# Ledger of designs, part 104: peptides against a protein of PDB entry 5KEZ

Target 1, 320 residues: chain A of PDB entry 5KEZ
Amino acid sequence: NVAIYNPFRPWWERYQPVSYKLCTRSGNEDEFRNMVTRCNNVGVRIYVDAVINHMCGNAVSAGTSSTCGSYFNPGSRDFPAVPYSGWDFNDGKCKTGSGDIENYNDATQVRDCRLTGLLDLALEKDYVRSKIAEYMNHLIDIGVAGFRLDASKHMWPGDIKAILDKLHNLNSNWFPAGSKPFIYQEVIDLGGEPIKSSDYFGNGRVTEFKYGAKLGTVIRKWNGEKMSYLKNWGEGWGFVPSDRALVFVDNHDNQRGHGAGGASILTFWDARLYKMAVGFMLAHPYGFTRVMSSYRWPRQFQNGNDVNDWVGPPNNNGVI

## One batch from the design tools (peptide; made by RFdiffusion4, then SolubleMPNN)

Design b2_p16_7_s4 (from b2_p16_7, 8 letters changed)
Fold by OpenDDE base, seed 2:
Structure b2_p16_7_s4 (fold): chain B 320 residues (1-320), chain A 16 residues (1-16)
Amino acid sequence: as target 1 above (320 residues)
Amino acid sequence: SSEAERLRAGVKKLYS
């Protein structure tokens, strides 16, 4: 991915890829392979956050300022380490003036235009699908158990399916023969927009962002809500079917107060209420549960926003 | 702005 130095190595640089090489702030490919092996040998499975909707931002300077030293040129859409070129992006397909998503009520823009300037891959092309599949298959062959698909809302479900259809079975050294990778898709669906979580059920599980948002409201006792109202928690609250849901109290995005759920989201900053919410989630039989492991950072609020929301995990001069 | 726009614009930035 791109190496950003202003601010200094933010967490979100990880979501701006320039190659599919396994060399980042976390280590190189050999170290990753070693970690996966050690984890699998004690029954801990690895699921990779796969960024396959886009490459880096269109405004990032060309050069070799990347975690693996690979050259890239966003201006010419040149990513030779993959390789991608101008033919592999949706520049000509997106019809907005800016090239970015301008109207989230237009499903075509949401899928074909750039997400906040991030260069949007032409996932309709078999070449692009194959390059992504090769990346994911390399990880599968190393021994990972599955994937979180980042920004799935911004990809056509059929394009995702085409990629998934190219994937290998899991590594039989640790998984039963014929096992398929576990897939869960990040889809922000709180209602009111044209793209629905149900559009993606055919590809695997989806994130249920209503879960943390509504649970936070109840635990905080907002609007007179009571714990007793959780008697029919799950599908009874309008959430996706349990076998399609990945549920969580918070994630790295809404932990920073920017997104789905807003101020209702509970985090470790409110320790008592957070423990109540996480405990309830683990006790209640709905969805596949995900527990957050995060870190503290020096929050500085200005006009209701944390100006230090970019701060990544504890590190040694940029090395994690 | 939409929830998606607020989320992505707030955290996944090109620069800061």
Scores: peptide ipSAE 0.076, ipTM 0.776, DockQ to the pose 0.125
Fold by OpenDDE base, seed 4:
Structure b2_p16_7_s4 (fold): chain B 320 residues (1-320), chain A 16 residues (1-16)
Amino acid sequence: as target 1 above (320 residues)
Amino acid sequence: SSEAERLRAGVKKLYS
């Protein structure tokens, strides 16, 4: 991914890929292989946060400032380490003036235009699908158990399916023969937009963002809500089917308190309530649970926004 | 809705 130094190595630089090489702030491919092996050997499975919707931001300077040193040129859509070129992006498909998503009520924009300036891959192309599948298959062959698909809302479900259909079975050294990768898709569906979580059920589980948002309001006793109202928690609250849900109290995005319902999200900053929420989540049978492991950072609020929301995990001069 | 109304409040920022 792009190495960003202003601000200094933010967490979100990981979501601006320039290649599918396994060289990051966390280590190289050999180290990753070693980690996966060691984890698998003790029953800990690895699920990779796969950033496959896009490459880096369109405004990033061309060069070799990347975690693996690969050259890239966002301006010309040149990512030779993949390789991708201008033919592999949705520049001509997106019809907005800016090239970015401007209207989230337009599903076509949401999927064909750039997410906050991130160069949008043409996932309709078999070439692009294959390059992504190759990346994911490499990880599968290393021994990962599955994937979180980042920004799934911004990909057509059929394109995701096409990629998933190219995936290998899991590594039989650790998984039963014929096992398929565990897929969970990040889809933000809080209602009111045309893209629905149900659009993605066929590909795997979907993040249920209503879970953390609603649980937060209940635990906080907002709007007169009571714990007793959790009696029908899950589908009874309008959430996706349990077998399609990946649930969580917070994630790295909403932990930073922005967006609709952001204030309701419980985090480690509010330890007591957070423990209650996480405890409830783990005790309740609804959905596949994900527990957040985060960190403290020097929050600085200006005009209601944390200007340090970019701060990543504790690191040594950028090395994690 | 808009990006500003989303839980992901444009945290995947550009570097210029």
Scores: peptide ipSAE 0.074, ipTM 0.779, DockQ to the pose 0.112
Fold by OpenDDE base, seed 1:
Structure b2_p16_7_s4 (fold): chain B 320 residues (1-320), chain A 16 residues (1-16)
Amino acid sequence: as target 1 above (320 residues)
Amino acid sequence: SSEAERLRAGVKKLYS
């Protein structure tokens, strides 16, 4: 991915890829392979956060400022380490003036335009699908059990399906022959927008963002909400079917929320209430549960905003 | 956009 130095190596640089090489601040490919093997040998499975909707931001300077040293040029859409070129992006498909998503009530913009300037891959092209599938298949062959598909609402469900259809069976050294990768898709659907979680049920599970938002209001006792109302928690609250839901109290994005933009979300910063929420989630039989393991950073609020919400995970292993 | 999407857009900034 792109190496960002201002601010210094933020967490979100990981979501600006310039290649599919396994060289990041978390380690190299050999270290990753070793970790996957050790985990599989004790029954712990690995699911990779796969960023396949886009490459890096269009405004990032060209050069070799990346975690694996690969050259890239956002201005010309040149990513030779893949390789991708200008033919592999949706620049001509997006019809907005900026090239970015401008109206989230327009599903075509949401899927064909750039997410906050991130260069949007043309997933309708078989070449692009194949390059992504090769990346994911390499991980499958290493021994991962499945994937979180980042920014899935920004990809057409049919394009995702086409990629998934190219995937290998899981590695038979650890999984039964014929096993398929576990897929869950990040789709932010809090209602009121045209793209729905149900659009993606055919590809695998979907994140249920209503879960953490609503649970937070209940445990915080906002708006007269009571714990007794959780008796029909799940489908009874209008959430997606249990067998399609991946649920969580918080994630890395909304953990950094504030004000109206995520004030209900409970995090480790509110330890007592957070433990109550996580405990309830693990006890209640709805959805596939995910528990957050995060880190503390030096929060500094100015005008309601944490100016240090960019701070990345601790790193002292020398990998840059 | 949704509250969560607006938050994501605000956090995942571009570097130029």
Scores: peptide ipSAE 0.044, ipTM 0.780, DockQ to the pose 0.113
Fold by OpenDDE base, seed 3:
Structure b2_p16_7_s4 (fold): chain B 320 residues (1-320), chain A 16 residues (1-16)
Amino acid sequence: as target 1 above (320 residues)
Amino acid sequence: SSEAERLRAGVKKLYS
């Protein structure tokens, strides 16, 4: 991914890929392979956050400022380490003036235009699908158990399906023969927009952002909400079917007031309430649960916004 | 309701 130095090595640089090389702030491919092996050997499975909707931001300077030193040029859509070129992006499909998503009520914009400047891959192309599948298959062969598909809302479900259809079975050294990768898709659907979580049920589980948002409201006792109202928690609250839901109290985005959920989202900053919410989530049978492991950072609020929401995990001069 | 865009691009926007 790109190496961002202003601000200094933010967490979100990981979501701006310039190659599919397993060479990042966390280590090289050999170290990753070693970790996956060690984890699998003790029954801990690895699920990779796969960033496949886009490459890096269109405004990032061209050069070799990346975690593995790969050259890239956002301006010319040149990512030779893949390789991708201008033919592999949706620049010609997006009809907005800026090239970015401007109207989230337009499903076509949401999928064909750039997410806040991130160069949008043409996932309709078999070439692009194959490059992504090769990346994911390499990870599968290493021994990962599945994937979180980042920014799935911004990809056509059929394109995702086409990629998934190219995937190998899981590594038989640790998984039963014929096992398929576990897929969960990040889809932000709080209602009010045309893109629905149900559009993605055919590909795997989806993130249920209503879960953390509503649970936060209840635990905080906002709007007269009571714990007793959780009697029909899950589908009774309008959430997706349990067998399609991946649930969580917070994620890295809404922990910082972004993504979805607003101020109701509980985080480790409110330790007591957070423990209550996480405890409830783990005890309740609805959905597949995900527990957040985060870190403290020096929050500085200006006009209601944390100006340090970019701060990544504890590191040594950018190396985790 | 509004949705706060992710920080992945280093830019945040609110949409409703």
Scores: peptide ipSAE 0.178, ipTM 0.803, DockQ to the pose 0.175

Design b2_p16_8_s1 (from b2_p16_8, 12 letters changed)
Fold by OpenDDE base, seed 2:
Structure b2_p16_8_s1 (fold): chain B 320 residues (1-320), chain A 16 residues (1-16)
Amino acid sequence: as target 1 above (320 residues)
Amino acid sequence: SEVDAYLERVRKAIQT
């Protein structure tokens, strides 16, 4: 991914890929392979956050400022480490003036235009699908158990399906023969927009962002909400079917107070309430649960916004 | 979405 130095190595640089090399601030491929092996050997499975909707921002300076030193040129859509070129992006498909998503009520824009300037991959192309599949298959062959698909609402479900159809079975050294990778898709559906979580049920599980948002409201006792109202928690609250849901109290985005759920989201900053929420989540039989492991950072609020919400995990001069 | 709006602020910062 791109190496960002202003601000200094933010967490979100990881979501601006320039190659599919397993060479990042977390280590190199050999170290990753070693970690996967060690984890699998003790029954801990690895699920990779796969950023496959896009490459880095369109305005990032060309050069070799990346975690593995790979050259890239966003201006010319040149990512030779993949390789991608101008033919592999949706620049000509997106019809907005800016090239970015301008209207989230237009499903076509949401999927064909750039998310926050991130160069949008042409996932309709078999070449692009194959390059992504090769990346994911390499991880599968290493021994990962599955994937979180980042920014899934910005990809056509059929394109995702086409990629998934190219995936290998899981590594038989640790998984039963014929096992398929576990897939969960990040789709933010709080209602009010045309793209629905149900559009993606055919590909795997979907993140249920209503879960953390509503649970936070209840535990905070906002709007007269009571814990007793959680009796029919799950489908009874309008959430997706349990077998399609991946649930969580907070994630890296909304933990910073700006994502789906807003201020209702409970985090470790509110320790007592957070423990209640996580405990409830783990105890209640709904969805596939995900527990957040995070870190403290020096929050600095200005006009209601944390100006340090970019801060990544503890590191030594950029090395994690 | 609200998250996308947040991402625009954060991830696009280096592009401004």
Scores: peptide ipSAE 0.077, ipTM 0.794, DockQ to the pose 0.130
Fold by OpenDDE base, seed 4:
Structure b2_p16_8_s1 (fold): chain B 320 residues (1-320), chain A 16 residues (1-16)
Amino acid sequence: as target 1 above (320 residues)
Amino acid sequence: SEVDAYLERVRKAIQT
């Protein structure tokens, strides 16, 4: 991914890929392979946060300032380490004046236009699908158990399906023969927008952002909500079917106050309430649970915004 | 979405 130094190596640089090389702030491919092996050997499975909707931002300077030193040129859509070129992006497909998503009530824009300037891959193309599948298959062959698909809302479900159909079975050294990768898709659906979580059920589980938002409201006792109302928690609250839900109290985005759920989201900053929420989540049978492991950072609020919301996990001069 | 708006802010910060 792009190496960003202003601010200094933010967490979100990881979501601006320039290649599919396994060479990042966390280590190189050999180290990753070693980690996966060691984890698998003790029953710990690895799920990769796969950024496959886009490459880096369109305004990032061309060069070799990347975690693996690969050259890239966003201006010309040139990512030779893949390789991608201008043919592999949705520049001509997006009909907005800016090239970015301008109207989230337009599903076509949401999927065909750039997410906040991030170069939008033409996932309709078999070439692009295959390159992504190759990346994911490499990880599968290394021994990962599955994937979080980043920004799934911004990809056509059919395109995702096409990629998933190209995936190998899991590595038989650790998984039963014929095992399929575990797929969960980040889809923000709190209602009010045309894209629905149900659009993605065919591909795997989806993130249920209503879960953390509503649970936060209940535990905070906002709007007269009571814990007793959780008696029919899950589908009874209008959430997606349990077997399609990946649930969580918070994630890295909404933990920083700008994501889905707003101020209702409970985080480790509110330790007691957070423990209650996480405890309830783990005790309740609804959905597949994900527990957030985060970190403290020096929050500095200016005009309601944390100017340090870019701060990534504890690191040694940018190396995690 | 709210998350997208947040990302937009981050994106702008990168471009600055």
Scores: peptide ipSAE 0.067, ipTM 0.788, DockQ to the pose 0.108
Fold by OpenDDE base, seed 3:
Structure b2_p16_8_s1 (fold): chain B 320 residues (1-320), chain A 16 residues (1-16)
Amino acid sequence: as target 1 above (320 residues)
Amino acid sequence: SEVDAYLERVRKAIQT
């Protein structure tokens, strides 16, 4: 991915890929292989956060400032380490003046235009699908158990399906023969927008952002909410079917005060309430649970916004 | 969405 130095090596640089090389601030491919093997050998499975909707931001300077030293040129859509070129992006398909998503009530725009300037891959192209599948299959062969698909809301479900159909079975060294990757898709659906979580049920599980948002209000006792109201927690609260839900109290985005749920989201900053929420989540049968492991950073609020929300995990000069 | 608004703020900050 792009190595960003202003601010200094933020967490979100990981979501600006310039190649599919397993060479990042966390380590190289050999180290990753070693980690996956060691984890699998003790029954801990690895699921990769796969960034496949886009490459890096359109305004990032061209060069070799990347975690693996790969050259890239956002201006010309040149990513030779893949390789991608201008033909592999949706620049001509997006009809907005800016090239970015401008209206989230337009599903086509949400999927065909750039997410906050991130170069949008033409996932309708078999070439692009194949390059992504090759990346994911490489990970499968290493021994990962599945994937979180980042920014799934911004991809057409059919394109995702086409990629998934190209995936290999899991590595038989650790998984039963014929096992398929576990897939969960990040889809932000709090209602009110045309793109629905149900659009993605056919591909695998989806993130249920209403879970953390609503649980937060209950635990905080906002609006007269009571724990007893959780009797029909899950589908009774309007959540997606349990067998399609990936649930969580917080994630890396909304723990920073932004995203689905807003101020209701409980985080480790509210330790007691957070433990209550996580405990409840783990005890309740609804959905597939995900527990957040995070870190403290020097929060500095200005006008209600943490100006240091970019801060990544503890690191040594950018190396995690 | 609110998450997208967050991403807009964070990810565009380095580009503008």
Scores: peptide ipSAE 0.070, ipTM 0.789, DockQ to the pose 0.131
Fold by OpenDDE base, seed 1:
Formats: C-alpha cells, sequence, structure tokens
Structure b2_p16_8_s1 (fold): chain B 320 residues (1-320), chain A 16 residues (1-16)
C-alpha cells in the first residue's frame, strides 16, 4: 500500500493498495505464511480483509513510496506491480463532475465513482476480476479460510460473484476437500439509501451495522430503550436474516466515528458498557459474531472530533 | 451513510 507520512503512517493507508504483494507494516509474506500455518494447526482460521474495490487515492504522488517499494502512478492509473493501467478503472463510467461519489442516494455513483478519491477499479472487466481472483487464490493457497470484502457496497454484486466464481477450494492440508472460502461483505446499510444489504445475500454474509448501533442505544439507555426489548433481538428488530448476518459491537471505522452512526457505538473506551454489549452478543444466537481487537491512541477532541483518529496500530518491527 | 461520510473526510484530507 501507499506509505503516507502526513499524518505519519495512519491506519487507513492500508486501504490504499498499489499492489497485491504481501509486504506491509504488518509483515512480509513469509511471516504471514508462518502465522497462517501456526493458526491452522491449532484450529484457528484466518480471514483476510481484502481491498478489491479500488487502488490508492488519485492525488497521491507517483513514485515508489509504498510498503513493498512498488512503483505506481495514480495520475496515469499505472500500477505495474499488478499490472493495472488506465483501461482498468471506471473513470469514463463515472458521470460526476469530480469523479468522486457525490450522492449516496445514487446507486450508480456509489458503485461506479471513486470513494473519496480512491481510484475505482473496473470490476466489470474479466481482466480485473482475474487479477483480483489471482490475489485471493494466492491467499487461499497459503491457507486462509476466507475473506472480508472491503467496501462491498461500492461494487456491483454481480461483479463480486464473478470474482468469487474464480476462487479455488480451500487448502486441503487443513480443510476438507471441496471446501469453499467463507465470505462476508462489508455493506453499510443503516437504512435510507438505495443500496441494501439484501443485494449481496447471494455472495455470502453481510455486515449488520444496525446491530452495534441499536445495541449501543439499548445499553446506554437512550431514547427510553430497555434491555427487555431485546427479547426479539435479531430479525425482530429489522435486522437481516441470521444466516446472512455478520454481527459486531464495533469495528475500526465506527469506533472512531461520530454522529448518528457512531455516537451510540460502544467501544473499549467505555469498558463496562462495552463488556456488557460484547457479552450479550456472544450469548445471543443471532448472526455470526466478530469480536474487535483494537488499541489505545492519544485521543484529542476538537469540536467533537478526535484529531488523532488517524493513529495506526503500534509498530516497532522496522518494516517500512 | 454516516460511516462513509467519516471515511470520506479522513481520506480526502491527504488528497486535497
Amino acid sequence: as target 1 above (320 residues)
Amino acid sequence: SEVDAYLERVRKAIQT
């Protein structure tokens, strides 16, 4: 991914890829293989956060300022480490003046335009699908069990399916022959927008963001909410079907969020209430559960916003 | 969405 130095190596640089090489501040490919093997040998499975909707920001300077040293040129859409070129992006398909998503009530913009300047891959092209599948298959062959698909709402469900149809079976050293990768898709659907979680049910599970938001309001006792109202928790609260839901109390994004989508979210910063929420989630049968593992950073609030919400995880291993 | 808006704000800061 792009190495960003202002601010200094933020967490979100990891979501600006310039190649599909497995060398980042988290480690190199050998270290990753070692981890996957050790985990699989004790029954712990690995699911990769796959960033396949886009490459890095369009305004990032060309060069080799990346975690694996790969050259890239956002201005010319040149990513030779893949390789991608100007033919592999949705620049001509997006019809907004800026080239960015400007209206989230326009599903076409949400899927065909750049997410805040991130170069949007043309996933309708078989070439692009194949390059992504090659990346994911490499991970499958290493021994991962599945994937979180980042920014899924920004991809057409049919394009995702086309990629998934190219995937290998899981590594038979650890999984039964014919096993398929576990897929869950990050789709932010809190209602009120045209793209729905149900659009993606055919590809795998979907993140249920209403879960953490609503649970937070209940445990915080906001709006007169009571624990007794959780009797029909799950589908009874308007959530997606249990067998399609990936549920969580917080994630790396909304634990840093503010406003309606973030204010109710419980995090480790509110330890007591957070433990209550996580405990309830793990005890309740609804959905496939995910527990957050995060880190502290020096929060500094200005006008209701944490100016240090960019701070990445601790790193002292010397990896660029 | 609120989360998308947040991400947009953070990611635009390095591009503008």
Scores: peptide ipSAE 0.057, ipTM 0.781, DockQ to the pose 0.150

